# Designs tried in a protein design run: peptides against a protein of PDB entry 8BZL. Part 121

Target 1, 228 residues: chain A of PDB entry 8BZL
Amino acid sequence: SYDRAITVFSPDGHLFQVEYAQEAVKKGSTAVGVRGRDIVVLGVEKKSVAKLQDERTVRKICALDDNVCMAFAGLTADARIVINRARVECQSHRLTVEDPVTVEYITRYIASLKQRYTQSNGRRPFGISALIVGFDFDGTPRLYQTDPSGTYHAWKANAIGRGAKSVREFLEKNYTDEAIETDDLTIKLVIKALLEVVQSGGKNIELAVMRRDQSLKILNPEEIEKYV
Target 2, 242 residues: chain B of PDB entry 8BZL
Amino acid sequence: SRRYDSRTTIFSPEGRLYQVEYAMEAIGHAGTCLGILANDGVLLAAERRNIHKLLDEVFFSEKIYKLNEDMACSVAGITSDANVLTNELRLIAQRYLLQYQEPIPCEQLVTALCDIKQAYTQFGGKRPFGVSLLYIGWDKHYGFQLYQSDPSGNYGGWKATCIGNNSAAAVSMLKQDYKEGEMTLKSALALAIKVLNKTMDVSKLSAEKVEIATLTRENGKTVIRVLKQKEVEQLIKKHEEE

## One batch from the design tools (peptide; aimed at target 1 T76, target 2 E21 N154)

Design b1_p29_5_s1 (made by RFdiffusion4, then SolubleMPNN; from b1_p29_5, 12 letters changed)
Fold by OpenDDE base, seed 2:
Structure b1_p29_5_s1 (fold): chain B 228 residues (1-228), chain C 242 residues (1-242), chain A 29 residues (1-29)
Amino acid sequence: as target 1 above (228 residues)
Amino acid sequence: as target 2 above (242 residues)
Amino acid sequence: KEKEEEEARRKAAEPARKEALERAIEELY
């Protein structure tokens, strides 16, 4: 019999494939998101790009739309599917509603997509968590997280991936109103948080910044080193 | 352990996709394929393992496939799976051309196939494709390009890379000898022969055991050329003299 | 003899193959 039912309840009420997909997320590179006052920042542990690899193809942070960005932890190929679906939805929303998506809207869309893959016969869950950041049309900065189950929540700051525990512990101690008082301090907070798990300093960090009414900016290594 | 490795591709308790890993293991036993990006072109070099004397001398490139006028690929892994995927690549490229009246960008073709590969790792009743591919191409957006994809549907762009047997050793040699910004197609060909000579588990490298294709631009057109046996012999001879 | 030599070469290449596979698996995430 083709095991059509991949994700099923255990006798004790667990969805093992969802739990195991969360373990896949923990194998992923660490990502961190921080909501500042007028800025959102994503940072990702940059896997050592092989010397001969094209860096443009090794991005862990991507734009979903002009006002929304996403970082992920877990299976890269799974993430690409989610990213593509989210991008299509963002464009569809612009065409049908004539406004860009809210960060919550696109997060809910992604979460719903993930949830369907936990309930559909013959599909395994997505092996990814995502940090979704951006600005709503009113200029409010937002940060959301999604997991393999399709749950989502809003955060001030959060982390996903292999180093997420250590990064979260750091953020819980250091996320204060003073620490996010300026854009530069917010960026510095993200870098410091990532440095809890990244050994080789700023060279191994991918950092993206989005400010109100501005597009996603990926910082180059030299720009990152200024904050270290 | 066996419960997670024998069924439809599902997560292990540790978050691993064993069927994908096993497909990658199978590819590690396949013939070596190299790709090298140069300033003035890109090449594929592939090991030919099945030299049967009764194979008609029509050197159909056993491992190198023309996809369209601007792209070619090489395959490492299960031949039947490779045939399906190479056919799909051609169909995707043709459909794009018909729809947009321009050739598909290289990365878009690679991504389209990678989405198919990924689907075979996520949907029930399917197994991963036991194939890795190297892609060479030219487009107006990025010029000459080299990509690698695996059974997971992951891909990346490369200046030089290797798949199949002894891929780790080949990649190490490429890292050592690849000169960024100074790589000509001529030097890339020489490097390919050098690496194959060391990584192919043969007593002597011969032109019969190696397929090489180059992709260049001439007069604003892409030219994909499979090297003749005599040309490969000359490259091998030149390497032996050095 | 050729089969034995091929097996011996295969065994000698096993550590490198394992390392390559491990690296490739790490790149999945």
Scores: peptide ipSAE 0.420, ipTM 0.797, DockQ to the pose 0.750
OpenDDE base, seeds 1, 3, 4, 5: peptide ipSAE 0.436, 0.332, 0.406, 0.379; ipTM 0.823, 0.742, 0.790, 0.766; seeds 1, 3, 5 fail the geometry check

Design b1_p29_5_s2 (made by RFdiffusion4, then SolubleMPNN; from b1_p29_5, 15 letters changed)
Fold by OpenDDE base, seed 1:
Structure b1_p29_5_s2 (fold): chain B 228 residues (1-228), chain C 242 residues (1-242), chain A 29 residues (1-29)
Amino acid sequence: as target 1 above (228 residues)
Amino acid sequence: as target 2 above (242 residues)
Amino acid sequence: SDLEEERRREEEAKADREKALEARVESLY
């Protein structure tokens, strides 16, 4: 019964369900990540929240641990599953290794989880890409990206979701050492990058900042407007 | 391409989950359910479609389920699926209480069920649940709460919302008439009747066709009350006089 | 006619379902 073999190779060697999961990511709101010198910044396109919806329940940036944060593009429900698994692993690592995870470690864990869902019979791929940012225990800022296939890479800056192409093109042109010289400039770079695809300015942006030896800070709309 | 419509948990070439969309379509045919959050309480109002004269006159709520002492839900969609999910909600809440010796927070109960729903969209040999739920509750963290969940395992908090038949029209009406920060339970009840009167597929709104439950706090305890038919009749009468 | 009113109600209900579905599908991502 084909019902159990969801992700299989086509005769020409394609994993169509993985490719189609990547199309699901492109339907998601845009997310951008930038690694600065002593800061990591995540920005996401704020979906138009329905007038009667509680904004508290519509967050696209989530902490995985005290030193790691994640943004995603694609299926929201799928993302919740990945986030929960990652959080459990972060806590488990603290208990077993007595240190917080490195950003690479948790990225690899998430990537492995995604990969298993591309190979296991009776499971479809996760319809999400993720940007994972944080600090290693040595104080090094990190940015990683994962996709539905389970592939991951380290980045200086990257974007995922609907507007990712335009945002990446902007970052390729504007990501310089001068542009990330200060924390404020790094934040401005993220905002400017998102404004390439987000209409109506700072009101439609969610921004998270993690500085060295500091906790994750979600900026309020007023704080974001100062950088616009 | 219609080729992907026959398989339960696969992406289309465009990245769509058609089985989830079809489950949502099925829910659109179900009876209307409303939820409204007020400052002093929260309510559910649901359409009762199966009125049989041989049913025992003992007011049995067909669509509103008590989950624990602090939460209730309403369902729109396949009845058998609803029964399974409401049972799971009760079990989750009970296990939490036994483990932690305190009631489960409202959002945690909602998310636990939503994770189950999501799994039925990702694992082969499963179909999505053909059910959307409205949840009302109180906890010490966020006070009175209203949530909505769908077959995908997605959920959100709401001030007011609607699922089932004519839900889009109902939501539009709620957006127009809901006054943020000024909503009393009394006003919420009146609004619920107003919306149901326009959205139910009935010629005349009758108390026999409407179930209403309220959740309030009295003396530091949560009180979940299903309104009596006479109380609903009074609400309808008041609306007709306005 | 009663039949025309019934058809109108069915068409309105269909339009509402389509609108509701579109909103829900958009909310998936």
Scores: peptide ipSAE 0.446, ipTM 0.811, DockQ to the pose 0.632
OpenDDE base, seeds 2, 3, 4, 5: peptide ipSAE 0.453, 0.400, 0.429, 0.361; ipTM 0.817, 0.780, 0.801, 0.751; seed 2 fails the geometry check

Design b1_p29_5_s3 (made by RFdiffusion4, then SolubleMPNN; from b1_p29_5, 14 letters changed)
Fold by OpenDDE base, seed 4:
Structure b1_p29_5_s3 (fold): chain B 228 residues (1-228), chain C 242 residues (1-242), chain A 29 residues (1-29)
Amino acid sequence: as target 1 above (228 residues)
Amino acid sequence: as target 2 above (242 residues)
Amino acid sequence: SELEEERRRREEAEPANKEALKRAIESLY
């Protein structure tokens, strides 16, 4: 069947493995990204950490570089591969170009990597979408999304994963210039957006904030509760 | 080649990797392995299923493998796959030591193998490894550690966990009896015996059917010790008296 | 027989193993 062919178009022009990889993303925990004026915020639905699991190993938001971080939805193991390659590229860029990557550059790198896995024989697509946020060297906040196909787009706000539809609907309604006027309002917007799909308050949300000229800060549950 | 494409682990219409799931199902029928993290050490306990009378008295660990001076693992699943992965772990650890002149951090070794496992779920002509692993170790960064990895290449750190047959029941017991911050290696050993006794569904747990390894620190060195049968017998006896 | 004992163990553990498998699959994402 065409469904089993990784790199073969269906008669109607479908790449089924890419579409099915997108279904894998929908099984993932919800992630949301919002670009503020001088802040970028990532939020992720915490799956109930199993009792006795080390929370350190369950993080869904990771730094790619000092100026770039990523959240993902879909297969965790696939995400790790993408993250590692992106980190290597960020370091390589610093060494070769003597500047940190732009958020667009690293997004394009990740997108190109994903695309190659849709076209190469003997490789299945990555079962992940990613939200990539950060600051360019000029201090401009950026938010990008990538999907399993290797497409990427810039966003003001977006969501991926299981609850992405509801979160996007919320963001479409509530993302205004007034809603992102301050860093705190931007953080509140992300939390409110996640609360559309996350049951129970700040304990089930992972939140990361990057401000201009600052490092990535992962908020603790107590800090999150201040915004709820 | 078309042959590789047909053998590649692919997504179902629902975004599932059935070959990974089937590998996990196979592991569910494998002998039970459990790990428990304590304040003063970490342990692995594994069910020994293949007791042959003709096995030379060399108490070889069937399921527990020393990886380096600071780490050991236990395996649940296909023995041949386990041997390959265990060998790879040793090679990774050795290469790191040679390159950096220090032992590989525990999580980094786990991650390196998990990247290999993941690759076997994504690249053509490969099948997932039918093995889950528990890792115990010590490093200067996090001290005593316990990790679990599955055929997908996913992993996590744990205070206590179980893989293999009846792992859900074992995990439930661990959740009930594990006292965070108060777990000594001695109490962890007792808990391991308690859980194995229930998980193996045997009227009498015998020392012959259980492998236990402990990892401790003595004089600034990691000590990995497989318990002798007599030591395991004493643990079982204590459990029966309680 | 060893085979019968193994079969019995599999049958008895089946519900628990199915639940464990379900949780493991959920953990993939």
Scores: peptide ipSAE 0.422, ipTM 0.796, DockQ to the pose 0.778
OpenDDE base, seeds 1, 2, 3, 5: peptide ipSAE 0.416, 0.373, 0.389, 0.345; ipTM 0.793, 0.759, 0.773, 0.735; seeds 1, 2, 5 fail the geometry check

Design b1_p29_5_s4 (made by RFdiffusion4, then SolubleMPNN; from b1_p29_5, 15 letters changed)
Fold by OpenDDE base, seed 3:
Structure b1_p29_5_s4 (fold): chain B 228 residues (1-228), chain C 242 residues (1-242), chain A 29 residues (1-29)
Amino acid sequence: as target 1 above (228 residues)
Amino acid sequence: as target 2 above (242 residues)
Amino acid sequence: KEEEEEKRRREENEEANKEALKAAIESLY
């Protein structure tokens, strides 16, 4: 009998496919998110773009809406599915509610989507964790994380992927109110955190910044080097 | 453990999708396909393995498929899977054209198929497609484009790339010889022949074993042309003389 | 000598193909 149920409880109550999906996340490139006072910053370890690859098609930081961005770790193809659904939901929300989504709302949507893939027969979990950042309509900066299980939590700072342990240890030591007092300091904190696991400095970092009432800005390598 | 190899779409304890990896391995044994982006066009070159004398000459191309007026693809992997995916690409492109009264953008077509591929890696009772594709196209947004997609549903844009047998060696040569900004379609054709001559396990490259298609713009229209055998012979001869 | 050289090239290509596959698998994440 093909066990049609991909994600089932073990006798000891574990969902092995969810746990193994978390191991898939750990194989992903490192991503970090930090919430500042009036800024949210996402940083990702750039995989060495093959010399002949178009960099435009290799983005690990994606806008979900004008006020929300996402970075992910794990299976890139799985991430695309989640991103596309999240974008559709953001647009649908604007049409139905006449307001942009809150960061929590879209996080909960993504989390619910992931959870359904852990419970539905004939579906495996998504092999991704996501850092979701943005601003609510009141101008409050938000950072959320989702995992393959469909859990989500709000964070001040967090990391996902291969180097996440080292980056989190760095953030736990260095995330202070003083370290995020300015936008520039917040950006520097993210860069320093990524440099714990990324070799060869600013060339291997993708950095995205969203300030209050501003659109997502992806920093170019030259802009990143100014903070190193 | 052999037990994880038998279940189609599950994670291993290490977070691996073995069926996707095995599909990629199977593609490594398929005939070579090469794509090169030039300033004035884009090309596909594919190894033709089935030189059956009984094949009716009416078959335009074994490995290169026209998708619409602005796009073509080449396939490395299982032919039956390729036929399903190329048909799906055509259907997606037609539905888009009917809905929007304009041709589908290249990346959107690639993405739509990649979402299907991904679904076959996530839904139970399905296996991954044993197929990688190279896509060439033109659209008003990005001009000439080259994409690669794999069984996972991952894709990327490329200036030059290779899939199938000896793809690593081909990509290495492309990295050495590809000159960004200076690549003409003529130089790209010469480079394609050079790479195929070194990467195909044949003592001599013959025109019968190579399919080449070019995509160009003429008078504001996309032109997809499969090179005639005589044209390929001339390219090979020219390479042998250099 | 030609057969030995062809065999050597095949072995080198096989090793390169294994490395390429490894890199391709790593690219999934």
Scores: peptide ipSAE 0.432, ipTM 0.806, DockQ to the pose 0.562
OpenDDE base, seeds 1, 2, 4, 5: peptide ipSAE 0.429, 0.349, 0.417, 0.352; ipTM 0.801, 0.747, 0.799, 0.744

Design b1_p29_6 (made by RFdiffusion4)
Pose (drawn by RFdiffusion4):
Order: structure tokens, then sequence, then C-alpha cells
Structure b1_p29_6 (pose): chain A 225 residues (1-47, 50-199, 201-228), chain B 238 residues (1-200, 205-242), chain P 29 residues (1-29); non-standard residues A62 YCM
């Protein structure tokens, strides 16, 4: 089989294929995640008439208690999502507990890292925001990128214009903003309205403590706008 | 040998996949192919690129392929690659029926093939398939459905779409004329002739298939030349 | 239609991808 080293070091210690994978993420639609007191919210920018909206969604459930949003190559994202879904079931089988948000994040990050050091393969061209709750009810938000690095965040953005949205969230992520569920959802819509120039072209999802993923209707989003 | 390896599965500096993009260029030079969803069925309209006089026409169709009892598809791009992929689609549909004893839902069949296409872009060092497919079908979950896939493995559901030559012009005509939720098969057939009239008119130059439900069973039929010649006459009056 | 990889990105300074790669190696260890 094909064994060419695709990801290699360059002078100055750069891994060019990983950096190029990061560029693919920037070409992706904006995704925003905010961790609230008892709620986590994900929002994504949408690119069309005659298209079935159900089929092209950027927010996916990995397990009953874990879901994710992504930016970048949509085909690479389907592969990573299905790999994570299989791992969530393997964990329930072996430990008899649902996966922690951190566990599945670590798994997705290590999968991405393996694709930066394996022969015959290019890196995954996606970043992911992963949200959910732990056993003790603690809300979580993690980010993964193509290098395999992962971190926890109070709030974050990925994809096109992520830098601007991040700077908005830095100034606006306060206790007042995450005091209630309605204000937590509102902060995500405001963060997206910063770069979407829009309001009717946004998808949004909410996850509450042990209540599973709820995707908001267009009519419910129009009320906030 | 590193010297002769064209490295078909790498990123460009901008995060682009050049072989995928070049494959989509090949599809833009293929015969026009469009699909339209309606309340009582789904249809595929395709430009025949085999319009030579000395051709025999031995099959019931040239560009439209039955995948299983409830599904059909059409292709744009490299014909040989399309043969490999359509054979694989039939195998996936049969593997699902064997396992679950029920027909494969349409989206599950599209996802399964797209995973194969995505693998060719990430590893193996091979050129990708130069094929875009339109899928039409019916399942107990979502009823009548239309899907499109491209060489990278991306797919989407559509009420109407077009692939191949002049597809951008065709998508424009569909946005203007397609009445969302009010289309019948008769009107969708009229719109298909209208769209192919601009982007290309003769019955020998077109191929039309319809998918409908009759007595709880799916019917996939290629329209005879007589029915196509009558549809062409009915439009010229407009 | 054009491939999604041909979409324009926002103009922004480069990220520190060496540091991120080093951290990822450390976490995978």
Amino acid sequence: SYDRAITVFSPDGHLFQVEYAQEAVKKGSTAVGVRGRDIVVLGVEKKAKLQDERTVRKICALDDNVCMAFAGLTADARIVINRARVECQSHRLTVEDPVTVEYITRYIASLKQRYTQSNGRRPFGISALIVGFDFDGTPRLYQTDPSGTYHAWKANAIGRGAKSVREFLEKNYTDEAIETDDLTIKLVIKALLEVVQGGKNIELAVMRRDQSLKILNPEEIEKYV
Amino acid sequence: SRRYDSRTTIFSPEGRLYQVEYAMEAIGHAGTCLGILANDGVLLAAERRNIHKLLDEVFFSEKIYKLNEDMACSVAGITSDANVLTNELRLIAQRYLLQYQEPIPCEQLVTALCDIKQAYTQFGGKRPFGVSLLYIGWDKHYGFQLYQSDPSGNYGGWKATCIGNNSAAAVSMLKQDYKEGEMTLKSALALAIKVLNKTMLSAEKVEIATLTRENGKTVIRVLKQKEVEQLIKKHEEE
Amino acid sequence: ALPETMADASDEPPEDMIAKSAEADAQAA
C-alpha cells in the first residue's frame, strides 16, 4: 500500500501539511460555542434556495450527552464524527458509563494527531467544538484542531472570521451574559451577527443537563432577531 | 519512487485539494444532467452524449442506472469511473437488505458511497473518481428524495439540481420556475424540457426517467421516444 | 458549482502552528 511520508518537517520546524489543513478550516463557515451556567450553545453560519436544509447540517450528536460543531472540509468531518460515534459506544460497552466530554475530545484529538504522523495520509482539514455535560453536571466546551491540540474554553469560535468573533466574545463573555438560558443563546446569535451580514442564515442548537440535543426552529430564531 | 509520485492526496498552500478540483472541471464538460422533485414523484433528465447515427442503442438506458427496487441514479463525468461507482452502489444496497431485510434508506446509500470517494482524497495516493451523481428514490422515512454527490465525497439533498455542462445556467432557471411544494410530475416534466432547451432539441438527444409509487410499490420507468417527442411538441407551443 | 475548498477566508495573521504541533505531540504521549 501507499507509504509516502506526507506530513514532514520543514526548515524552521514547520509541518506544512498541518498548516495547510488549518487554512482549510478558515475557509469553513463560522461556528461559535458558549458554555453557560447550566446550558451549552452551538451556532453555525449557513452558506441556498432549492436545497434540503435537513441534509446539510454542521451540528451533529456524537452520543446522547455529547454533540459537536465543525468548520472545514465537510467530508473529512463526516469521517471524524462517525469515528467518534463508534468510540462513544465502545466506551459505554467497556466502562458502562457515558463518555465524558473530555474523553471523546481526547479521542478525536489523538485521531487527528495520528493523521499528522502516519504514512500515506494527509491531515484532517477540520476544527471541532465539542460540548456536553459530565456525570456531576458540569457544562463543558472543548476545541480540537488538525494538529490534534485540544483545550477547554468558556466560549470560542472557529472557521471564517473566527478571530473577530473571538475578540467580540472576549469583551462580552461575562456573568451577566450567561446568567440565564435566553441570554446565553442571545450571546451566540450576537457573536454570529458580527460576521454574518444575515440573521435568517444561521443554525443554532442547545443542550441542557441530561435533556439531549434540541435544534431550534427558524421561527424560534426569528424571535431573537 | 518519490520522483514519479504526483502526490494526489495532499493539501495545497491554501488548503485546497487540487485533484478534486480538477475532477470537478472534468464533470463541467460532461453531458447535462438534472433532477426535479415533485409531490407525486422524482425525475432525471439527461443529455445523451451518444448522438452518432451509427450507434445501436442496445440497453434501455445509457446514463440512467437502477440501483435497487426503490432507487435510480444518473451520472456526469468519466463514464468508466461511473461504472465502478454504480456497481458499488448496488453492492451496498444489497448488503443492507441482507443485514436488515429492508431496503436501504436513500441517504444511507449516498453516505456509504461518499465515504469511499472521501477515502480516495485522503489516502492511497490514487486519483479520485471524476464523477458527480444524481440519486432519485423513495423510502419510508422521507418519501421522495433527490441527492447529489461530487468527487470529494460531499453530498446534499435538493428539490431540484443540475450537474454537468451549463449547470450554472440550469440552476438559475430552476430557481425562477420551481414552485416549491406545488410541483406535479407533469409540470416537472415540462420544466425539465424547458431547462434542457436552453442549456443544450430532439428526442434522440435526451433521456428521461421517472420514479413514482403505485400500489405501495416503486415504479422506475424510462420514457419511450413517443412520450418524449410529445413533450417536446407541447413546449414549443409555449 | 465550485468546490468548498476554493472559498475565500478572512484575512488574518498566521497562527503559531509549531507550538500547537508540539503541544499535540505532548498530549498524545

Design b1_p29_6_s1 (made by RFdiffusion4, then SolubleMPNN; from b1_p29_6, 17 letters changed)
Fold by OpenDDE base, seed 3:
Structure b1_p29_6_s1 (fold): chain B 228 residues (1-228), chain C 242 residues (1-242), chain A 29 residues (1-29)
Amino acid sequence: as target 1 above (228 residues)
Amino acid sequence: as target 2 above (242 residues)
Amino acid sequence: GRSELLDEAAEEEPEDIVAQVEEARKQAA
């Protein structure tokens, strides 16, 4: 019989499927999020897009709404499911409440979804962590992280995926009020943080910037090289 | 670990989905399918393995399926799974057309099936589909397109790619010979024959063992054509003369 | 109409989840 309860407690009280999903996340490409003063920045490690692959189809930074975007580490197909559901919720909220979601609200929604997949019979956890960034309606920049367990926390800066430890150690040392004083400095901080784990400079970085009252901008490689 | 092989798709301690990996391994033993994007069209070329004289001349390609007027796919893997998924693709495309009165965008059809594939990797009591697909299509958004999807529900757009037997070698040859921005459908057909001749485990490439479909635009309409055996023979002959 | 394949996969999915995926696809179009 397929164990209907895929995620069960071990005798030692561990949810091994959640822990193993976290190991899947650690194999994912590195993603970094930084909250500036009036900017939020997401950066991801571009895996060397196989020659002949369309880069358009390898996007790891996705808009959830006009005011919210997400980067992820782990299973891309799992991430697509989460992204799609989050997009629906963002639109549903706009229709029902007549306001955009707060970054916390949509993070909580995603976290609740993930948590349900850790508790529901016949389901495995999502093999993804996410960095969710954006602006609340009041113009406050936000950064949240969520993991396969459905936990979430607010951050000033964080990283997920394969290089996350080294990137976090860099951010812990270099994230200061001076380092995020301007939008450009905040962007530079993200690039420098990714360069701790990404070889060959700006060509292997995808960067997305959301400024206050502006739409998500994905920087092209030439724009990224200006900050290197 | 054997314990992960016999269960519903669960994570290993190392964060691997072994049932998905094993499905992908099974596809590696399937007949080769190749896709090449050109400036003026896109093609699929597939190895035909079931050459039985008693097969009623399958007027229809064994491995290439028309999905709608603007899209076709080729399959590598479990035939029964392929039949289910190709039928689902047709249903998705039809439902979209009925709902929106326009053809489904190529990537949207691919993602719709990929979400189904993903579900079969996440829900209990289900196994992954043992099928990879190549999709060719045209839409008003991106023009000619080539996609690949695997049992995990991952997909990607490609200029050229291969699935099934010797796919890694085929992809390496495509990377070497594919000229970005300069690929015509004629050159793509020649490249397909060149790659298949090297990657198929056959002493001599024959037209009976290869199915080729092209997707082009003529007078503002998509034309999907399966090449006749004689046309494939001419392509093979031309390659042997070069 | 829902994919029968999705419904079979999601036999234990709350109806809301599949509906949400379909609605997200509609809105992302």
Scores: peptide ipSAE 0.043, ipTM 0.609, DockQ to the pose 0.027
OpenDDE base, seeds 1, 2, 4, 5: peptide ipSAE 0.043, 0.013, 0.037, 0.040; ipTM 0.606, 0.502, 0.709, 0.593; seeds 1, 2, 4 fail the geometry check

Design b1_p29_6_s2 (made by RFdiffusion4, then SolubleMPNN; from b1_p29_6, 16 letters changed)
Fold by OpenDDE base, seed 2:
Structure b1_p29_6_s2 (fold): chain B 228 residues (1-228), chain C 242 residues (1-242), chain A 29 residues (1-29)
Amino acid sequence: as target 1 above (228 residues)
Amino acid sequence: as target 2 above (242 residues)
Amino acid sequence: GKSEMLAEAAEEEPEDIVAKVEEARRQAE
């Protein structure tokens, strides 16, 4: 059956393993990204951290470099591999080119990695989509999304994971120049978007903010509640 | 060109990795292992199922393995797979020590093994390892630590957790009885016995069927100790008197 | 440095990771 082969097309031209990896992403916790004027914001649905789990080890938003961070939906172990490779590439770029990566560059690197796993014999696709945000060296805020196929696009706002449809519909209606006029409004937009799919307020949201020339800041629950 | 290997773990139409899920199911039938983090130490407690009276070597620990001077692990699942992974853990830890002249940080060792596990879920010709691990350790970065990893290569840090048979029930009991911030190693040992007594399919808990290891700090050194049978008997007796 | 080793491990393809483990196992036999 074509659906059991990793590197084969269906008669209709589908790569079933890529499509099925996208289904794995849809089972993942919801993540949202929004590009503001001088800010990028990532929000992720906190699965109820098991009461006895160390929160330090459950982070879904991570820095790739000082100017780039990533959220993902799908298989956590797969994401770790991608994150590690991306971090290495960011450091390598700094050493060889003497400049930090652009957000597009590192996104393209991740996308190329994913694409190779869709075409390589004996490799399954990565079961992850990623939202990659950051600032280019010129200070331009960027948001990219990549999927299991290795496609990538630039976005103003987007969402991935189980609640992505509802969150995207919300963003399509509410993403305006007025809604992102300030950093605080941009943060509020992300929180409101996540609240479309997250039942309990600020306690179940992980939120990260990157401003121009600033490092990634993960907001604590109390800081999130101020925007609710 | 490496031929497509049909044995590669693949996605189902629903986006599930069934070989990973089946490996996790196999672990659910393994002997119970639990870990508890305390303020002054960390412990592993494991069910000993294979009490062969004719085993000459009282393997001091069937399911608990010392990895280095600062870390130990317990395993639930396929014994042969566990042996491979525990050997890799030791090799990784040793290579790090030789290269950096410092012990490997606990989470870094866990992550290194988890990347191996993940590779066996993504690369062709291999099945996932049918093993979950609990790790206990101490390092200068985070102090006492407890981790759990599964066949997918996912891991997490825990205050208390359980793998193997009746793990869900054990975790529920741990959530009820674990006193955050007030857990001593002594209280953790008592809790371990309480949970094992309820989760093991035995009419009466005996010291012969339980392995316990503690990791503590004494005089700036990590001490990993497997409890003697008499010590475990005393813990069981205390629990029966309560 | 520490970054280089993390880098070297991160650059390993899953084939290389599996190959190293399998080779280590064969050498231990």
Scores: peptide ipSAE 0.302, ipTM 0.704, DockQ to the pose 0.021; fails the geometry check
OpenDDE base, seeds 1, 3, 4, 5: peptide ipSAE 0.036, 0.038, 0.297, 0.030; ipTM 0.602, 0.614, 0.703, 0.596; seeds 1, 3, 4, 5 fail the geometry check

